# Peptides against a protein of PDB entry 3V4O: the designs that were tried, part 136

Target 1, 234 residues: chain A of PDB entry 3V4O
Amino acid sequence: DQPLAKDKVALLIGNMNYREHPKLKAPLVDVYELTNLLRQLDFKVVSLLDLTEYEMRNAVDEFLLLLDKGVYGLLYYAGHGYENFGNSFMVPVDAPNPYRSENCLCVQNILKLMQEKETGLNVFLLDMCRKRNDYDDTIPILDALKVTANIVFGYATCQGAEAFEIQHSGLANGIFMKFLKDRLLEDKKITVLLDEVAEDMGKCHLTKGKQALEIRSSLSEKRALTDPIQGTEY

## One batch from the design tools (peptide; made by RFdiffusion4, then SolubleMPNN)

Design b2_p21_6_s2 (from b2_p21_6, 9 letters changed)
Fold by OpenDDE base, seed 3:
Structure b2_p21_6_s2 (fold): chain B 234 residues (1-234), chain A 21 residues (1-21)
Amino acid sequence: as target 1 above (234 residues)
Amino acid sequence: MKEKEEEEKKKKLEKFRKEHS
């Protein structure tokens, strides 16, 4: 039988207008387009732009409260970020220069909290850089995700996102969103869908060898974003 | 204006939680 979602909720965050770091443009359009697509998939979506550290922490906490047994959750972030020693950090707009781990949100810590919610599906998509932050030597304690966590983690590299945007239908998208939006509505297992997006990025002459999508998954079931909500017919 | 934007974001989040929690 086709898997069913108890409910579908999504939090989309786009940080652009940084106080002490270069400003971005792509997150605005990307968040807008993703919002419209997820609503077509019957997700309840909240989209927020230019969040401070406090606002980001509050938004993530509220999102986590909505996650529960059988719920489909999607968290999307576009903005500045960094990766040190396997730990990824989302950078709030009010982060100092240089920023440190205490000023940022640790992705792995959020994933740890997500795995305790017994969700039907939890998708975490990051569109940010993975550059080393030489001013931060903090090594957070990392625990392996549970095998039954049903978490799909997509990490799109955002190198040169400020300089290179793809024009499509009068809109300027980030590279990841350009390819994601073409497949997001397909009725496929989410890991298969994301793998196809990665292949599309690799075949395009504009992005070949320049952009990549890393996929990590503990999903052992055939779950799709198109799965119907319990009590409704597809 | 920063204060107005902050309040708008807070209202969006609160509305989202109330409607879908």
Scores: peptide ipSAE 0.281, ipTM 0.856, DockQ to the pose 0.044
Fold by OpenDDE base, seed 2:
Structure b2_p21_6_s2 (fold): chain B 234 residues (1-234), chain A 21 residues (1-21)
Amino acid sequence: as target 1 above (234 residues)
Amino acid sequence: MKEKEEEEKKKKLEKFRKEHS
């Protein structure tokens, strides 16, 4: 009765040392801690820091190649980003200032590709800014996510708000990771888990009104990061 | 230094793919 993963794979990206944008600090520790946690969950993890556009695209492509029917995939990104008209973009470290969509990776496009893989679970976690980029007026028209895509999307900032890490550089962890790490190992449906993280963030005076976790999902099954891998005794 | 770092990242990714594909 317990759901099984065919395999568990994760790609973690932390961008900090931007060439033409403010430097970040939290992604380093956040990626490291998340790596360790996901390994405890039997994920096969590749973690990369400070990726250029080319490197990011390549990393995502390689990650997508590992996704297949029944596989659990997790993609985490921490760095600069923006949101225009409901479209979210991850910003590579070599992005120009100002950057445009053509310089960045569109989250929704990646999600679209993920849904084609018939995965058991796809989790996409974003810890990035959701501020409007006034220098980009592109409005991508994307297909809606399929009902059976089993995708969970977590977005750790409010629309129009800058990343909290930029404003509070004294924190060891990003706000999202601070709360996520406390619950990530819990044997709960991933949407429930993330919802609890969101509530924790909302209760904290330091984060209340400054940063929030938005959850979007097409997950109709009870899937958890703790689900065992098929063929393992775990 | 940057080139070496890029190569290391590439190798890491390739290793990951080969081991888990």
Scores: peptide ipSAE 0.284, ipTM 0.858, DockQ to the pose 0.043
Fold by OpenDDE base, seed 5:
Structure b2_p21_6_s2 (fold): chain B 234 residues (1-234), chain A 21 residues (1-21)
Amino acid sequence: as target 1 above (234 residues)
Amino acid sequence: MKEKEEEEKKKKLEKFRKEHS
């Protein structure tokens, strides 16, 4: 017997064309490439670019509605973001400068909602900055993930200066996606897979000391992105 | 142009939901 997914759904968000913040380029290619890879893994993927706050909230809400018992979900975000006291925020393209928490989507809140869905696996991948936003005074309220949530949270980031330098080095993909894409199709437990990605990032001279992947997991079962969907031939 | 893009995004979400709900 092997693990089976009831279904596989993914929401990919790439924000690039910010109105009041520096424009990005990597999310375009990264979202596109990840979309293709996840489709090879039989994920049903919706990919959206340059979302406003309203659009992002709608997208996340719709994604959450698709999560259910035994479903494998993957949420990927690439764009601007920040982290204050353990709370991470995804920044919509229409966010003001400076932005505050009320303008952004709180990752931990989304994770909280995801854990209630009894998913077979839920992967949340962030490719965004972790710098503190000094203009946000929101007091964080952090809840621990439930043991049964089967959530894997990956947070890939680099310092702004290093990110800028690397983007100008001619890399087609963002750094995280560069390493992730090499392993994403491997039939491995997702936490093992991400650990290997983290190790690869650590060994690469381009990323060593500049970008890291933090992994948090409540996954106690062997679950892989390659796990077949129930009712399908495999 | 922005309105068209917004509508396209909305349609993508609707399609996504309808196909997988």
Scores: peptide ipSAE 0.271, ipTM 0.854, DockQ to the pose 0.042
Fold by OpenDDE base, seed 1:
Parts: structure tokens; sequence; C-alpha cells
Structure b2_p21_6_s2 (fold): chain B 234 residues (1-234), chain A 21 residues (1-21)
């Protein structure tokens, strides 16, 4: 039987105009392109750029409220980030230099909250670096993540400090979005789709050794972004 | 300009929530 989504909702965040950190370019185009693609997949999409800490926390909270039973949720973030002791942090545009964990949003905390929702599918995609922040000595005490069904986490990580952008079709995309956009509309299980994206990234001489995609999933069903919404005719 | 942008983002998010809750 064809799996059905109760609804499809997506929150896309792109931070580029940082106040105290290097400005980025790719998030603008990447968020725009991803928005258009997800809308073609019948997602209800809210896209926000250059969010402060307050705005990011509010956006995530509002997104979590929309995650209900059977809903397909997708959260995408592109911007600065860091990873300390296995904890990843998204950096708001108003974060100080240096930034600390109290100035940032912890990815693992958000994932924990997402997994508590009885979603039909929940996808979290990160396009940020995983470098250590030497100025943050905070050790978050995070409880072990509960293994819950239908959660997919994709982490696109770059090696080095360079925001490598690839010009594609006159647009400058981030590496992850360049490969993701080529496959996103395919009718495939989301984990299979992301795995193929990872393979594409690994085979490309331009990206090999520069960026990789880490995939973690508890998805036990053949769920795809192309799955129809209940009550709709396709 | 900054205040206007913040307000626009807030309105956008609020509208999204109201329409899809």
Amino acid sequence: as target 1 above (234 residues)
Amino acid sequence: MKEKEEEEKKKKLEKFRKEHS
C-alpha cells in the first residue's frame, strides 16, 4: 500500500549575513531552490533567512508544534555551526564572536524533541561545518537519544574552513544542495535517496574529500518525500 | 529596516502556523 502523509510541512533556515562572523553566500540560493523543490513535492514551506537567536528558537518551536501524528516534517539549516563532544550547534546571525553554546541552538536537543512526535516522517538536514569551537568549554549533558521510528538525519559536513560553492546553471550552490537538488524529486525511500546523494558527492572529483554526507535513520517504512497527502488526488 | 525585517519574519511564521495548524 502507498504510504500517505497527513500533511507535509517544512522549515528552512538560511543564515548568511552574520554580524560578527564571515558572511556566507550559498544559503540564499540553496534555501530558495530547496523551497521551490519542496513545494513541488506538496510541502507547505516556510523559509527564513538571517535569523537571530530569538528568531531561530521561535521558528523551531513553531515548527515542532506543527509536527503531529502522521505529518511529514522537514527541517533544513544552512549556516555556520560547530560540534563539541558530539553535540552540534547552529549559529544565529547575532551570535557573538566567539560564540558559545548558550548563544546557539543544539541540534541534538531539537532531534530529541522531534522524535517525541508521532510523525509519519521527520527529516532533519544540516549544511554546516562540524569543526570544534575551542572557545566553548560547555559540556552539555544530553540524555541518550531514544530510538524512534521514521526519523532521518542528514548531516552534510565540509572539511576545512572554506565555504566551497559550486556554480551550477548560473547559480552558486553549496555542495550539498548541488547534489541534493538533482535527486530530491525522485520517488524513492528517503534514506535511499540520501545515500545516492552521498555517493554522488563521493564520486565527484570536485567534492571528493571536501564534503561528505552523514546519514542516520530509524526509518522502518518505505517513506518518501513524494508520498501523497491523505485526502488529495494525484 | 532591521525592525521591519524582523516584523516581516514574525508575520510570515505566524501566518504559516495559523494556516497549517
Scores: peptide ipSAE 0.290, ipTM 0.861, DockQ to the pose 0.042

Design b2_p21_6_s3 (from b2_p21_6, 9 letters changed)
Fold by OpenDDE base, seed 1:
Structure b2_p21_6_s3 (fold): chain B 234 residues (1-234), chain A 21 residues (1-21)
Amino acid sequence: as target 1 above (234 residues)
Amino acid sequence: MKKEEEEKKLKELEEFRKKHS
């Protein structure tokens, strides 16, 4: 009765060495640690760092092609970002200062494309700020999102500021990854898992009131990252 | 998409990773 994945594929993007923006440190460590964890979960993981706009778009496009019926897909991004008019944007390392939406990747557009897939599970995790970009007044006109039952979206952000780093096991992790890594390997429905991560973040005196995890999900099945791949059932 | 095609695309992504790393 355990749900099965046709395959499990993850794309992790961490941008830190920006050309025209403050450099970040956490994405390096966070992507590395998440890669190792997801591989323990039998994900095929592609991890990329410091991507230009072209490289990011290409990577996302290729990743989307891998998302087929029954596949578990996970897309993770850590880096600079912003949110305008309800639309979130991931910022490539070669983005100008100031950057505009045309220089960035719109999360909602990617989500739309993800919803068009017949995946068994589709997880999108963002670790970026949600600050307003005052230099971009462009309002993206997006088509209505489809109603699907296989999407899980986690958005970790600090209140109006970049995430601060904390030391964990001698390494400087992003706040989200610090708490996520403690639970990621648990055999639980992914939404339950993320909810527990959110609770941990909320209870911790270091992060309470500073950083939170927003969860959006249409998942109607008990899908977990620990679900076995078809043909390899335990 | 055929599994073989998926594997091919995944390989391409992996190669991209290696190149960019």
Scores: peptide ipSAE 0.022, ipTM 0.514, DockQ to the pose 0.032
Fold by OpenDDE base, seed 5:
Structure b2_p21_6_s3 (fold): chain B 234 residues (1-234), chain A 21 residues (1-21)
Amino acid sequence: as target 1 above (234 residues)
Amino acid sequence: MKKEEEEKKLKELEEFRKKHS
């Protein structure tokens, strides 16, 4: 007896060409490779690059509309970001310098909305900085995720100096995607899969002590990205 | 041109939603 997804949908966002912030390159390749992998897993993937605040908000809204009971959703973001008091923010390409919370998308707010969709699985993966933004003093009060939310949150981050050194190492992929892509197609519970990715990152001399994957989940069922879609032959 | 590109992206998302709703 295998768990079934009602549908599989993914939104991938890679921000690189910031107007007022350093340009990035890794998101392009990372989004491309992740798109191809998720399509092999029968995800319906929307991949977008260099989104303004308006575009990002609309993209997330449209993605949320695709989430429903039993649906497997995956949201991936690569770009600039920050974390203040446990609240993470994704930075659009048109964000001012310095950016503030009103210019950015709050991850925890999106997670809050996701938990209301009764999804079979929701995976939120962040590949962004975890640095504190001293120019933002907003302290949102956020509720804990529901036990039945079936949300898996992965936060891959590194410190600024280490991130710079790694990006200039000549690697095509970001560090997180380098390890994620090796395991993404495995038929394993998603939390187990991500734990293994975290372990791989910890063993690698390039990333040991420099980049880590934080995992938070409310997943109480065995759910894998490889789970077939209901009504399809497998 | 930027506005046109933004509108195109949003339209694509909307079409995607409609197709899979």
Scores: peptide ipSAE 0.023, ipTM 0.592, DockQ to the pose 0.036
Fold by OpenDDE base, seed 3:
Structure b2_p21_6_s3 (fold): chain B 234 residues (1-234), chain A 21 residues (1-21)
Amino acid sequence: as target 1 above (234 residues)
Amino acid sequence: MKKEEEEKKLKELEEFRKKHS
């Protein structure tokens, strides 16, 4: 009765060196650490840094092609972003200032495409701001998550749109990654795991009232990142 | 054939990773 993955694939994107926006540092370390952890979970991991709009769209498109029936997919993004009327946008490094929706990747559009797949599990983790962009009037996308898509959405949010970095073991991690990395290898349903991460963030005096993890899911099965791949013994 | 296509796409992404990481 143990759930099985047909395969496990992950795409990690960290944008730091923006041309027209403040540079970031945390995505480099966070992507690196997450890559190593996911590989321990037998994920095939592709990690990309500082993607232009074209490169970012291409990477996402290619990743979507890898999603198929029974496949476990994980998409992680760390960088600048914004949210208008429920639509979240990831900002490429070559985005102009100010950026608009046509310069960015809409998360809800990607999720819509993911819902057309029959994946065993699809995890989407965003470590970006949810501040409003006053220069964008994009029409809201109101698509509900389909149960059959088995999608788990985690959005690490900061009040005031400030990304805080915490020094840990000589490295500067983002707040979300600091807590996620401590639990990611646990054999638990992914939504339970993320909920515990959220609780840890709430108990820490450094993050209490400053950062939170929003979780949305249509996952109706006990799926974990530790689930074995079909044809292999766990 | 589908598996081979997936492996090809993954390889392309990995090459892209090496370029950007």
Scores: peptide ipSAE 0.025, ipTM 0.497, DockQ to the pose 0.110
Fold by OpenDDE base, seed 4:
Structure b2_p21_6_s3 (fold): chain B 234 residues (1-234), chain A 21 residues (1-21)
Amino acid sequence: as target 1 above (234 residues)
Amino acid sequence: MKKEEEEKKLKELEEFRKKHS
């Protein structure tokens, strides 16, 4: 029968007003749009803007505590970032210039923590730069992600590309959110949904050769963001 | 996780949200 979620929780982070780095505009609008969409999908949504390193770590920690067996969790980040040798880092607004791994949150570490949960579904969506940071000498994380059936990772930029460079002017959505919002409410397996978003992006002249959606998942069940919430037993 | 525990943690996140609203 149709899969059910024990609960649905989402943490959305948009960093735009950086102290020592170029300011961004799209995260504000993208977080707002995604918040509204996820609420229509009965997610409990916490949306945060312009987080310091301390605040980001606390937010992620608290979010992880909400993840439990059967829960659908979604973590979205939009802001500055970088990728070194497969390690992706989210940059807090108070990060120094240049920033280093010790100032940032490692995506792979968060994913590992998410894999420790017996969640029904974990979706991690990143709209950030994937350009190498020459000022960071952090070695690659040796441990690959474990094989679990509850993780979907979407990375909305190409290697070497910076998301902010292809953002729309003013208060328009970023490119990723532009295409994601058109399909997010569809009752489809989340990996199928994201694949269709990727196809849409590939057909757009604005994104060709500039931005792509990388999808990594071992989701074995037909889990959708539209899945109903079951009665909670506490 | 108990409902009360979940609600507590959610409230903590919401307080964070309010700080940045």
Scores: peptide ipSAE 0.019, ipTM 0.497, DockQ to the pose 0.059

Design b2_p21_6_s4 (from b2_p21_6, 11 letters changed)
Fold by OpenDDE base, seed 1:
Structure b2_p21_6_s4 (fold): chain B 234 residues (1-234), chain A 21 residues (1-21)
Amino acid sequence: as target 1 above (234 residues)
Amino acid sequence: SALEELLKKLKELEEFRKKHS
């Protein structure tokens, strides 16, 4: 009765050294921390830093090819971003100033593609600002996600231009990763786990009113990142 | 495998970046 994953794959992207935008620091440490944690959860992890638009699109495309029926997938992005009219965009390091949607990756488009893969679990975590980009007037019309897609979407948001960094365990993590890393290895339904992370963020005086985690899910099964891979002993 | 192919491609991208940085 234990849920099983056919396989576990993760793609982590951290953009820091932007050409035309403020440089970031947190993604480096956060990607590193998350990589180590996911490996403990038996994920096959690919971590990439400072991707151009071309590289990001290729990485995501190739990652999508890894998703299949019963597979557990996790896509993580940390970097600059924006949200216009409910559409979120990940900003590559070579994006112009101001950046436009045609030079960025639309999160909702990726989610739409993910829903067609019949994955056992698909987690998409964003650690980026949800600020409005007044220089982009693009209003993409996207279809609603399928209710049975087994997708969990976590959106860590911050006020201002970038998230605060908190020194923890000798590392300067972003706020989201600070709380996520404390719970990520717990054997809990992923939505419950993320909800607890959100609560932790809300209780902390350092993050209260400055950082929040939005969770959207179509997951109807009790799936956890700790679920064993099919064919393994547990 | 698909993963191996992905890793290969990503490695190639990384190497390309290093050469042209």
Scores: peptide ipSAE 0.027, ipTM 0.674, DockQ to the pose 0.038
Fold by OpenDDE base, seed 3:
Structure b2_p21_6_s4 (fold): chain B 234 residues (1-234), chain A 21 residues (1-21)
Amino acid sequence: as target 1 above (234 residues)
Amino acid sequence: SALEELLKKLKELEEFRKKHS
């Protein structure tokens, strides 16, 4: 009755050294710590920093190729981003100022591709801004996730992420990772785990009313990041 | 092996970025 993963793969992307936008610091430590945690969960982890548009698209494409029936996948991004009417975009380090959708990676498009892979579990975590970009005229298209896609989407956002990080440059972790790392190894359904992280963020005086975690999922099974890989003994 | 090859490719990219960061 225990769910099994065919394999576990994770791609972590942290963009910090932007050419035309404010530099960030948190993604470096956050990616590092998340890498170590996921390795403890028996994930094959690839972590990449400061990706250009070309590199970022290639990395995501290669990651998608790793997804297959029964595979557990986790995609994490930390960096600049924006959201226009439900369409979220990850910003590569070489994005122009202002950035536009054609120079960024659309999260919803990636999710759409993920749902075609028949994965056992697919987790997509975003640690970026959710601010509107007035210079992007992309028409919003909201696609519902398939019921059988087993996709969990977590969107950690704050109103003033850039200003906060600059002002608090001494912080080791980003706010999301600060709370996520305390629970990530728990043997719980991933949506329950993330919900608890969201609650922790909401209770903290430092983040209350400033940062939130939105969770969207099509997960109908009790799947956890701690689920064993098929053929392995634990 | 296919997985390992893809991971190798991504790892190479990681190392390249570290050298030029």
Scores: peptide ipSAE 0.029, ipTM 0.659, DockQ to the pose 0.041
Fold by OpenDDE base, seed 5:
Structure b2_p21_6_s4 (fold): chain B 234 residues (1-234), chain A 21 residues (1-21)
Amino acid sequence: as target 1 above (234 residues)
Amino acid sequence: SALEELLKKLKELEEFRKKHS
């Protein structure tokens, strides 16, 4: 019995041209590559680059409205970020230096809202640094994902603030996207797929010890990005 | 649809950004 998605929607955000922080390059190509791949998987994809705090909050809010029972959702972010004792934050391009939690979007808050949507599958992929921000005084509050939330959280991180890029297929991808793009179209349970990506990253001499993929899952059912949309000829 | 609404909103944001770029 093939799992069916009610619909497939994705929001991809790539922040590069920061006003008060080092500029990045990889998010441009990575968002582009991921957009093309997800469209091949019949996702309705909205891709946005260089979002301000206001724009990011609006985009995420609107995306959350798209999530509903049985829907497959994917949220991807590439850019600057930080993590303080389990609280992760995505940094908008207009964030001040130093940035604080009030200037950023809290990942855990988004995850909390996602798990209330009863989605068929919800994938949240972060490609950002997980460095500690000493200027953030936010008290850590961790909400565990519900067992039946059907959420898969992938966190690709590097040590330090350096963005690692590798030329692949004529384009300069981030390390995570370099390996993800090779497997994303495979008809596999999404957690298995991401585990394989993590293993590939671990075998690469350029990545080993520098960048890793953390996977957290509340997925209790077999779900794949290749699952067809209900009512379609696929 | 919800997607159409999102796209409309995002388009509005894009237009706003263009005006202030």
Scores: peptide ipSAE 0.026, ipTM 0.671, DockQ to the pose 0.037
Fold by OpenDDE base, seed 4:
Structure b2_p21_6_s4 (fold): chain B 234 residues (1-234), chain A 21 residues (1-21)
Amino acid sequence: as target 1 above (234 residues)
Amino acid sequence: SALEELLKKLKELEEFRKKHS
């Protein structure tokens, strides 16, 4: 009864060196750690750092092309972001100050495209802020995910986390990755795994009130990142 | 394969940026 993946692909994006916004540090180590873990899970991993808007759009487009029926996909982003009325946006390193939706990538739009790919499993993990952007008046289009989308969306809110992490010795990773990496290799349904990560974050005195993980899922099957790949990978 | 080519392209992008960073 073990589900099988047709293939496993992951795109990891870490934006740190912003041109007109505060620089970040955690994405570098987090992307590196996650890359190594996903490779142990037989994912084909592409890791990119400090992407411009053009590069991010191209990378996401190419990643979406990798998604197909039965494929396991994982998209991870760490960097600046914002949220307006339920719409979340990833901020490229060349985004102006202030940035607008036209300068950023809309998460919900990407999710919408993902659900059309008939993937076996699609995981979208965000480690970014959810602050309101007063300079963006984009009208929210929040359609519910299709029941058969098999998408798991994890949103780690890291408002003020960078400053907190710097002040505390021993934290090489961002807060989300610190807890995620401890469980990522477990053979568990991905939603259960992420829920446990969320609980770990909530119980830790260091992260209590500082970081939270929101999980949304349309996954109706017991699928795990540890599920084996069937046949030839290419 | 098409998949391999796509991954290669993304990796090439990464290397290109490293070279010009």
Scores: peptide ipSAE 0.029, ipTM 0.657, DockQ to the pose 0.040

